Peptides against a protein of PDB entry 6O8C. Designs and how they scored, part 107

Target 1, 262 residues: chain A of PDB entry 6O8C
Amino acid sequence: VGLRYEKISLPKIHPRYDLDGDASMAKAVTGVVCYACRTASTLLLYQELMRKGVRWLVELVKDDYNETVHKKTEVVITLDFCIRNIEKTVKVYEKLMKVNLEAAELGEISDIHTKLLRLSSSQGTIESSLQDISSRLSPGGLLADTWAHQEGTHPRDRNVEKLQVLLNCITEIYYQFKKDKAERRLAYNEEQIHKFDKQKLYYHATKAMSHFSEECVRKYEAFKDKSEEWMRKMLHLRKQLLSLTNQCFDIEEEVSKYQDYT

## One batch from the design tools (peptide; made by RFdiffusion4, then SolubleMPNN)

Design b2_p18_8_s2 (from b2_p18_8, 5 letters changed)
Fold by OpenDDE base, seed 2:
Structure b2_p18_8_s2 (fold): chain B 262 residues (1-262), chain A 18 residues (1-18)
Amino acid sequence: as target 1 above (262 residues)
Amino acid sequence: SQEDIEKAKKELEELLKE
C-alpha cells in the first residue's frame, strides 16, 4: 500500500517589500520545508523496512520451494516402488495364464498399473513447474530482488541531510525577518539586505522543494510501484507452490489405495 | 501337462522371492 503523505507546495511569495508579510511568508516556508525534511526521512525509513521485508520474503519462498521439492521427491520414490511391485504382480498373473490357470484379476491389476503410470507421467509436469519456479527465483530471474536495492532512496543519497542544510538557511532568514518586523522600519541599507535575503529565501526554498520532489518523492513512488508488482508476483508464486504440494499429496493418497495390491 | 504345471509353479515361487 505504501505511506500516505500530504502534497506540499510553497506559499505565494509576494515581491513587494513588507516586513510583516515577509515574516509571515518566511514562517510558512520554514514550515513547508520542515515538513519535507520529515517526510523524506519517513519515506526513507519505509523503504529500508520494505527492503528487509523483501529479503525475508525471498527466504520464506525459497523454504517453501525446498519443502515442495522434498515432498515431490518422496512421492516419486513411493510411486516408483508401487509401480515395480505391481509389475511383478502382473508377471505372476501372466505366468498363470500361460499354463491355463484362472487369473480373473489380471484385468484389474493391469488397470491399476495403467493408472499408476498415468500418475507417474504427471510427475514430469510437476517437475517442470518446479524448475520454472526455481528459475524465476534465481538471480536474474523474473522475481529477482535486485530492484529493491536499485530503486528508491537510500541513506547514502544523503537527501535528508541536504534538505536539512537548506532548512537551516531558510530558518536563519526567517529569524532575521522576525527581527526586522520588530524594528517596524529599516534603514536604507538594512532594507536592501532584507530584499536580498528574501531572494535567497526563495532560492533555497525552491531548491529544497525541487530536491524533495525529484529525488525523494519520485523515487519513492517508483519503489512503491515496483514493490507492489513484485509482491503480487511473489504471492502468486506461493500459491503455485501450494498447488504443487497439494498435487503431490493427492498422488500420494491415490497410490495408497493401491498399496494393498503390492 | 503335469510337468509343465510343476515347472510353472517353480517359476512363480522364484518370482515371488524377488
Scores: peptide ipSAE 0.000, ipTM 0.363, DockQ to the pose 0.002
Fold by OpenDDE base, seed 5:
Structure b2_p18_8_s2 (fold): chain B 262 residues (1-262), chain A 18 residues (1-18)
Amino acid sequence: as target 1 above (262 residues)
Amino acid sequence: SQEDIEKAKKELEELLKE
């Protein structure tokens, strides 16, 4: 998961004045910083898309949760109704037992009652699990999506624009160095300008690479790691919800077997 | 008697309807 990008580094910059070498170096630097700009843009886009995905998934899971809660509530009502009916039946049969009638049937009904009570007890566990899930999804919970808004890079950071400005400066110097190379030899003053521009190029390049590494790549990787962790947890939670839903259906099915006795 | 048993059953059935 995540975007693959190549590790980039600046070429070695030799301090010696060399028109051919400097033009070649400037070309390489331009290429590296250009790649950084494009990569930063791509990384930003990826993060924005992931944020949309995260929001979508949160809503989906919340819907699943609500459906599970609804189903659980339905089953509880049905189960409680069945228990009440069985209890009434038990009372009737207990009265009949006073005249030594229907002893075998009373035993069967009592067993059903016991089973229903066990099922009712299991509902408490389901409720506890649902509460746990709710707490995890709540604001400040372990599965809150607040990290998606905090981690990584954002359009408001203007990282791509900042890099583009530096790239423009570098590109300008590169084109000048191409011209200088074509001259084969520069006058003293032009040579000094070339040397100063080379220093500026180095400065802009190092600034660009530092910004790219520290403000783009590092933050992206942090976002990526957090998103992967969060996604795994969310998927696991969805499985838990599904399990709880299935448990509710199982209980409902079991209760339906006893409805004929009520 | 069987009649008394049937009466008792009917009374119990009425109680179950409540």
Scores: peptide ipSAE 0.000, ipTM 0.342, DockQ to the pose 0.002
Fold by OpenDDE base, seed 4:
Structure b2_p18_8_s2 (fold): chain B 262 residues (1-262), chain A 18 residues (1-18)
Amino acid sequence: as target 1 above (262 residues)
Amino acid sequence: SQEDIEKAKKELEELLKE
């Protein structure tokens, strides 16, 4: 899961003054930093898309939760109604027994009543589970999505732009080194400028790679890890909700068997 | 007795109205 990227490193920079070598080195550096820029952009895009996905999933799970709660409430109402009706029936039969009427049905009705009460008791467990899920989804809960806004890289960090600036500087030096190479030999002053530019190139390249590694890659990896963990938990929670929904349907089905007595 | 049954029916009717 996540984007794969190649590990990049700067080529070895030799201190020796060599117009051909320096041009080649500068070209290689330009390529590496260019790759870093593109990669940083891609990593950023991935994270932004994932953030959208996270928000979508949160809403989806909340909808699932609400549907489950609704179903649970429906079942509770139906069950309570059935229980009340059965209780009335039990009372009637008990009174009829006092006048020496047949009591054969009373036992069955009482058993049904007991079963319904058991089902009603199970609703408490479902309610507790739903409350737990609600707490986990609530702001500050264990499954809050606040991490998605905190972890990783963001457009506001301007990482890609910062890298691009460095790339521009490096590219400029590279083009100059190409020209220097074409000249074959430089005058003393131009040679000194070349040497200074080589130092600048090294500085920019190092800065770019450091920034890429520390501010782009590292944070991306942290985001990726957090997202994977969170996603697994969310999927598990969704399965729990489905289980609770199914339990509600099972209870409703069981209650329907006794509706003839209501 | 039939009288007791009728009494029980009335009581039942009252219970069902509650």
Scores: peptide ipSAE 0.000, ipTM 0.378, DockQ to the pose 0.002
Fold by OpenDDE base, seed 3:
Structure b2_p18_8_s2 (fold): chain B 262 residues (1-262), chain A 18 residues (1-18)
Amino acid sequence: as target 1 above (262 residues)
Amino acid sequence: SQEDIEKAKKELEELLKE
């Protein structure tokens, strides 16, 4: 489902020089950008955890696949052995019939043979399904996890650090504006500096919000959507594997009924 | 004949050993 976060927006910046208003505005901007930094960090952490989860799930499913293949192989061997034995028995009974020995069991054995052959044919379908699953899990397959390394944000992007730098600049200006407010009135030169700082604050804030929106949130959402889709497919695949495993067990059970005739 | 039956039985036994 992913992480929920609050929508944030910058406060309105008034062009008018107002020490009280500017201090309040700067405080609000600092808060918003601070939230963006924290949110970006949280979103990054979530993605990193999800990547670990994806890797774990891939390995788990591969293990399940291998177990299923192993079980299928065992069943095939057992089934083939049973078929061969039944075929030998059929030949024996056929020879007995040639010497006018009544073999009431011949019909039953022949029916068993037919049933076993049908079971054997179903193994081909299972094999085909397993091959399909293998292809989907293979590198470049439909369920490959390469997207997890490409989509979203990564620590190497240094998004949090970049935002933090901007936050530091904004915070510094905020503290200055707080001091300016305390002075009640600034000298001409100081007033000009204040005005320039206000422009800088706006610039940094806008840059931070743009970076947050475009590089953090948007990429996170893309990652989230991709991960959800992939996860659904993987879970479905696991169900398919389970179904195949159960089919193998069913066949094994059916074969066991006829082992007394071998 | 009984002899034919015995021969058939032997053949069957051999087949079962395979």
Scores: peptide ipSAE 0.000, ipTM 0.391, DockQ to the pose 0.002

Design b2_p18_8_s3 (from b2_p18_8, 5 letters changed)
Fold by OpenDDE base, seed 1:
Structure b2_p18_8_s3 (fold): chain B 262 residues (1-262), chain A 18 residues (1-18)
Amino acid sequence: as target 1 above (262 residues)
Amino acid sequence: SDEEIEEAQKELEELLEE
């Protein structure tokens, strides 16, 4: 998952003064830096969208957590009530057994009581799991989204704008080189200006490519890797919550079978 | 015995009131 981009490099710049070659080189450089600008913009947009997605997913999972906690609480209340009622029934039957009455039913009720106690013990495991999930979702937890704000590139970095400025400078030189080419020959002073502009073009291009690689691409890749890892963990956590919810429903269903004895 | 039944009934009533 992620945006695909092509690896780009600057064309070779020949030191020799050649109006035709310099115009062609400048055109190629313009194209490469233009691509870098567009790519940087796209990478930035992707990251911003992903940050929105991360925030959305966090809220979704928190809602799932709250629903699971609510369901667990409901089951605990129901189960405790059922256990209390069964315990009263057991005591009654035990007293009746002392007078040799209703002996056959006591075994069944006692078995139900034992089953309910086992179900109650499972609630502790569910509670522990929920606490673990809560800790992971908490600020500073293992699933905190702080990385989304720290990693990658941001609009405030002005990377696209910086690249655009460099592109503008390069483009201006390119257009001048096109004019120079059309003149076929330059006077001495104009030739010196051309050579100087060629050096400027190289400087701007190198700066642009360095900035693109170090501040845009590298940071994007780091962001992408972290986002993929985090997303996988969050989805797994959501599945765990669903499993816990289902366990609560299963317990509730089983308890409902014994309500006739209460 | 009738006395044991009566005691059991009393204990049952007490349990049902709890």
Scores: peptide ipSAE 0.006, ipTM 0.453, DockQ to the pose 0.002
Fold by OpenDDE base, seed 5:
Structure b2_p18_8_s3 (fold): chain B 262 residues (1-262), chain A 18 residues (1-18)
Amino acid sequence: as target 1 above (262 residues)
Amino acid sequence: SDEEIEEAQKELEELLEE
């Protein structure tokens, strides 16, 4: 999961004045920093898309939660109704028992009542589980999506633009070094300018790579790791919701078996 | 955009499959 990118490093910069070598080096540096710019842009785009996805998933899971709660409520109502009806029946049969009638039937009804009460008790567990899920999805909960807005890189950071500025400076020096190479030999003053430009190139390149590594890659990786962790937790939560839903259906089905007695 | 949402959904699905 995530975008694959190549680990990049600056070529070795030799301090020795060499027009051919310097042009070649400058070309390589330009390529590396260009790659960094493009990669930073791609990483940013990925994160923005993921943020949208996270928001979408949160809403989806909330909808699922609400549906589960609704189903649970429906089952509780049905179950309670059934229990009340059975209790009425039990009372009737208890009166009949005073005259030694319908003893076997009373036993059966009492057993049903006991089973229904057990089912009712299980609803408390389901409710507790739903409350736990709700708490996890709530603001400040374990599954809050606040991290998506905090972690990683953002367009407002202007990382790509900053890198592009450095790339432009580097590219300019590279083109000059190509010209210098074509001259084969430079006058003393031009040679000194070339040497200074080489130092500037190094400075811009190192700054670009540092920025890329520390402000783009590192933060992206942190975002990626957090997103993966969060996603796993969300998946688990969805499974829990599904389980709870199924439990509600199971209870409903079980209750339906006893409706003929009510 | 709808396309961005679709792409995000796809990425999320891929994450969930891991």
Scores: peptide ipSAE 0.019, ipTM 0.473, DockQ to the pose 0.011
Fold by OpenDDE base, seed 4:
Formats: C-alpha cells, sequence, structure tokens
Structure b2_p18_8_s3 (fold): chain B 262 residues (1-262), chain A 18 residues (1-18)
C-alpha cells in the first residue's frame, strides 16, 4: 500500500575542472532533482487524497454507528414492550391459579419470560460495546483522525516550491555549463566563475536532496505507516458494528416468536 | 396478547365475585 518511488542519489561530483564532465554531471544532477520535485508533488497529492479518504471513511463509520444505535434502540423498545406484556400475563395466570383455575400454560409463559429477560440482559452488552466504539471514534479517542492533519507533508509546507526553486538554480547552471562545454576553453575569469558555479550547484543539489529526504520522503513514510495502521483499526471497528447490528436483528427475530403472547 | 389478558382479567373478576 502506498506509492512506490525509486531511491535516488546524486552523481559523484569530481573536483577536477572538466568542461565536458561538468556539463554531464550537471545534466545528471538536474535530472535527479527534477525527479525529486515530481516525486514530492506526487507524494503530496497522494497524502491529500488519502486525507479525503480518511474523512470519508470516518463519516461512513459514524453513519454505521448511528444506524446500529437506532436499530438497538428499536429492539430495546420492542423487547421491553414484550416483556411488560408477558409479565402482565404471568400475573394474571398466577392469580387464576390461586382460585383453582387451570394454568397449564403458565410454565410456558414463564419460560418465555425468562428467555426475554435473558435477551434484555444481552442488550446491556451491546450497549457497552457501542459505548466503547463511540469513545474510540470521539475526538481524542483511539481512532480519531487528527493524525491525518498532523502527519505527513502538506501544501502549506511548500516543499515542492522550495525544491523547484533549487531546481531552477541548478538548471540555470546546467545550461551555462552546456554553453561552457561548447566554448571548449574558457578565459581565466570565466573559468573561475565556472568553478564557483560548480560549487553552487553542489550546494543546491545537496540542499535539495536533503530537503527531499527529510521533509518529503520521511514524513510521507510516517504518514503512510500511520494511515495503514489506522485503516486496519477502522475496518475492524466497522466489522464490529456489523456484528452488533446482526445481533440486534437476531434478537428482534427471537422476540418476534413471542409476539403472539403479547 | 392484550385481548387474552383482558379476557383473563375478566374471568378473574368473575371468579372473585363468587
Amino acid sequence: as target 1 above (262 residues)
Amino acid sequence: SDEEIEEAQKELEELLEE
């Protein structure tokens, strides 16, 4: 999961003054830093898209939660109604027995009552589970999405723009080195400028690669790792919600068997 | 059912009046 990118490194920069070699080196450096810029942009885009996906998933899971809570509430109401009716029936039959009326059905009704009470007890477990899920999804909870706004790289960091500036400087030097190569020989002053520009190129390139590695790649990897972990937890939670929903349906089905006694 | 409960209650009342 995540974007794959090639590990890039700067070519070896020789201190020797060589117009042909320096032009070739500068070309290679330009290519590497250009790749870094494009990669940084792609990594940023990926993260932004993932952030949108995270927000979407949070809303989806919240909807699932609300639906589960609604279903649970419905079942509780139905179950409580059924229990109350059965309890009334039990009381009536108990009184009838005291006046020597046949109450052969009392045992069955009492058993149903016991089963309903058991089902009612299970609702407490479901409620506890829902509360746990709610706490995990709440702000500051274990499944909060605050990390998505904190981890990784952001447009406001302007990493791509910073790299682009460095690339522009490097490219300018490369074009000059290409011209220098075409001249085959430089006057003393131009030679000195070339040497200084070579140092500048090295400086810019090193800065670009350092920035790319430390501010783009490293942070991206951290974001990716965090997102994968969070996603697994969210998917698991969603499965838990589905399980709870199914439990509610099962209870409702069981209660429906006894509605004839209400 | 509510109807069964009402019938049972009625029967109970009748028996208690005797």
Scores: peptide ipSAE 0.005, ipTM 0.375, DockQ to the pose 0.002; fails the geometry check
Fold by OpenDDE base, seed 3:
Structure b2_p18_8_s3 (fold): chain B 262 residues (1-262), chain A 18 residues (1-18)
Amino acid sequence: as target 1 above (262 residues)
Amino acid sequence: SDEEIEEAQKELEELLEE
């Protein structure tokens, strides 16, 4: 679940020259853009933390994979050894039968051999599953983490800094409007400057909000959605690895029952 | 026959040494 943020909108800007209204409007605009700056920073931080988490999880899953492969290999070796020993035993008993020696155990040993061969066949399925997992984790695979470096916002984009610059400009105008309000009435030239500043404020505010919406929020949402999807898939993969590990243990346990015959 | 038994025993010994 990603970070929740409040929807923000610019206040209505009235075209009429009004020192009190303009000061109030400028204050509100400053507040909104300030919130946008803070939010952008928070969203960026979240994404950076998530990227770290993604990298960590990838390494964890790779470790799990390697452990599973190792366990599988051990089981295969043990199983193959057991099969070879049972096969030797079967041959021995077959020779005994040729000399009319009763080998009541021959049937049992043969059954064990058959069971071991079935277990061996299941290892092929495990191997195939592991190979699939490996391919998915490989560079360019379905679970590659390359998206984490591409999607969303990055510190190098300097979005927060850009917004901060705009905020500074807006804040400066706000403070001027506060002074203008205190004067109650401006001279003609000062009034014209005030009107121009109001237009500048609008321009900066609009630019800030557009940048926030298009470059910060939208990209964040895309990153969030992709991260959630990827995370679900990775967790599922981990469950698959665990299942494969358990299957290896089950096979090992089954083989251990027959080791007394080897 | 005793000879067949002896041969079978020899084969068995060879298998056990493997």
Scores: peptide ipSAE 0.006, ipTM 0.462, DockQ to the pose 0.002

Design b2_p18_8_s4 (from b2_p18_8 with E2M E10K K16L E17K)
Fold by OpenDDE base, seed 1:
Structure b2_p18_8_s4 (fold): chain B 262 residues (1-262), chain A 18 residues (1-18)
Amino acid sequence: as target 1 above (262 residues)
Amino acid sequence: SMEEIEKAKKELEELLKE
């Protein structure tokens, strides 16, 4: 998961004054830095989209949690009501047993009571699981999304704009080198300017590539790694919620079988 | 006995009211 990008490096820059070679080199540098600009923009866009996705998923999981809690509460109420009714029935049958009546029925009702109590005990486990999930989803919890705002690159960093400025400078020098090439020979003063511009081009290119690698690519990779880990954990949590919900439904279904005895 | 049955019925009714 994530965007694939090609590893790029600056072409070799020869110190020798050569109008044809310098024009070709400048063209190549322009291409590399142009690619860096586009890539930086794409990486930024991806991260922004992922941040939106993270926020969306958090809300979705919170909704799932609330639904599970609601279902659990419903089951607890139903189960408690059923237990109370069965307990009343047990008391009545116990009294009847004193007169040697309904012995077989008492055994059945007592078994039901025991089963209901076991179901009730399982509610504690569900509650504990829900509390754990709640703590993980809470601010500062293990599944907090604060990393999404901290990691990676952001529009406010102006990385694309900074790279674009450098690209513009490089492009201007490239166009000048094309003109110089067309002249075939330069006067002494123009030759000195050309050499100076070549140094500027190298400076801008190096700065651009350094910025791209350190401020764009590296941060993107860190963001990507964290996002993948977080996403896996969130999806697992969602599955846990679903499992808890299903357990509640199973309990409710079983309890419904005993409602005829209430 | 019939009396014991009636007593049990009354007790049942009281328990169901709770």
Scores: peptide ipSAE 0.000, ipTM 0.356, DockQ to the pose 0.002
Fold by OpenDDE base, seed 5:
Structure b2_p18_8_s4 (fold): chain B 262 residues (1-262), chain A 18 residues (1-18)
Amino acid sequence: as target 1 above (262 residues)
Amino acid sequence: SMEEIEKAKKELEELLKE
């Protein structure tokens, strides 16, 4: 999971004045920083896409939760109704037992009543589980999506634009170094300018790489890790909701078996 | 959808390889 990118590093910059070497070095640096710009843009796009996905998934899970709660409520009502009816029946048969009639039937009805009460007890566990899920999805909960807005890089950070500015400076120096190379030999003043430009190139390059590493890559990786963890938890939660829903259906089915006795 | 997200991720990964 996540985007694969190549680890980039600046080429070795030799302090010695060499027109051919400096042009070659500048070309390499330009390439590296250009890659950094493109990569930063791609990483940003990925994060924005993931944020949309996160929001979508949150809404989906909330819908699932609400449906499960609704189903649970329906089952509780049905179960309670069935219990009340069975209890009425039990009372009738208890009166009949006073004259030693219908003892076997009373036993059967009593067993059904006991089973229904057990099912009712299980509803408490389901309710507790739903409450736990609700708490996890709530603001400040373990599955809150606030991290998606905080972690990673954002368009407002203008990281790509900042890198592009540095790239432009570097590219300009590179093209000058190509021209210098074509001259084969520079006059003293031009040579000094070349040396200063080389220092500027190094400065811009190091700044670009530092920014890329610290403000783009590092933050992206943090976002990626957090998103993966959160996603796993959310998917697990969905499975849990499905399980709870199925439990409700199972209880409903079991209750339906006894409806003929009510 | 999650499928769309995965497709987009793959496309982006391919872009990074270029």
Scores: peptide ipSAE 0.026, ipTM 0.534, DockQ to the pose 0.012
Fold by OpenDDE base, seed 4:
Structure b2_p18_8_s4 (fold): chain B 262 residues (1-262), chain A 18 residues (1-18)
Amino acid sequence: as target 1 above (262 residues)
Amino acid sequence: SMEEIEKAKKELEELLKE
């Protein structure tokens, strides 16, 4: 899961003054830093898309939660109604027995009552589970999505732009080195400028690669790891919600068997 | 059924009045 990128490194920079070698080196450096810029942009885009996905998933799970709560509430109402009716029936039969009337059905009704009470007790467990899920989804909870806004790289960091500036500087030097190569020989002053530019190129390249590694790649990897962990937890939670929903349906089905007695 | 329960209640009430 996540974007794959190639590990890049700067070519070896030789201190020796060599117009052909320096032009070739500068070309290679330009290519590497260019790749870094593109990669940084791609990594940023990926993270932004993932953030959207995270928000979407949160809303989806919240909807699932609300539906489960609604279903649970419906079942509770139905179950309570059934229990109340059965209890009334039990009381009537108990009184009838006291006056020596036939109450052969009392045992069956009492058993149904016991079963319904058991089902009612299970609702407490479901409620507790839902409360736990709610707490986990709440702000500050274990499944909060605040990390998505904190981890990784953001457009506001302007990492791509910073790298682009460095790339522009490097590219300019590369083009100059290409011209220098074409001249085959430089005057003393131009040679000194070339040497200084080579140092500048090295500086810019090093800065670019450092920035790319530390501010782009590292943060991206952290974001990726966090997102994977969070996603697994969210999917598990969603499965739990589905399980709870199914339990509610099972209870409703069981209660429906006894509705004829209400 | 609820109707049967109501009938039973009425009958019971009548019996308890005696």
Scores: peptide ipSAE 0.006, ipTM 0.326, DockQ to the pose 0.002
Fold by OpenDDE base, seed 3:
Structure b2_p18_8_s4 (fold): chain B 262 residues (1-262), chain A 18 residues (1-18)
Amino acid sequence: as target 1 above (262 residues)
Amino acid sequence: SMEEIEKAKKELEELLKE
């Protein structure tokens, strides 16, 4: 369930002066902002871990790609070798036929040659698929991981630290309000300070929550959505690579059936 | 987790209305 961002209501400009109520309110605000700080830290950690995961997966897929390319190359070499040998054999048998020697095997060899050529044509499709995959993994490609470095929140943003500063200010006011509550009644000047501090508290709290929502939560959600989409695509790509690898093995197996004729 | 954040925001909003 995605978080729906709602703008926090502005505090009243002239809140009621109530020492007990103000202390309780300040305590609650401190708790909420403290939670925001912790949450922001957790969200940041999650993103950093995901970035590591993304990098790891990219390397893994690149390795898979290279292995597939290698296998494909081997199959092509083997297939070409078989084709050349069969062609030589066909030529020999054709010469024998010219001297009226019956070669019952000529038809069979010719059929094998035709089959091998068909297999060779399928390699072009595999190559094209591999090229497509390579292009998608390349810098600037559809599956590039550049987004992971751009989207979301980063340690360099110092969001947690900024929130912590605000929390410290709020906490200080809260502690003062606890003291004020204990006094039961404040002198005029102290009362004015209390009222002023209450306004500061609201200001800091609003600033903290706005920062949390706009800079931490929203960016996190964007990162999360993008990461999920990217991950699905990468996993699908891995499946495609596996399919291509299997096709190479299938071709190799079929070619092996004809190696006895070479 | 996101629901908890939303609840916290609402709580703060209510406090700010007083």
Scores: peptide ipSAE 0.028, ipTM 0.648, DockQ to the pose 0.025

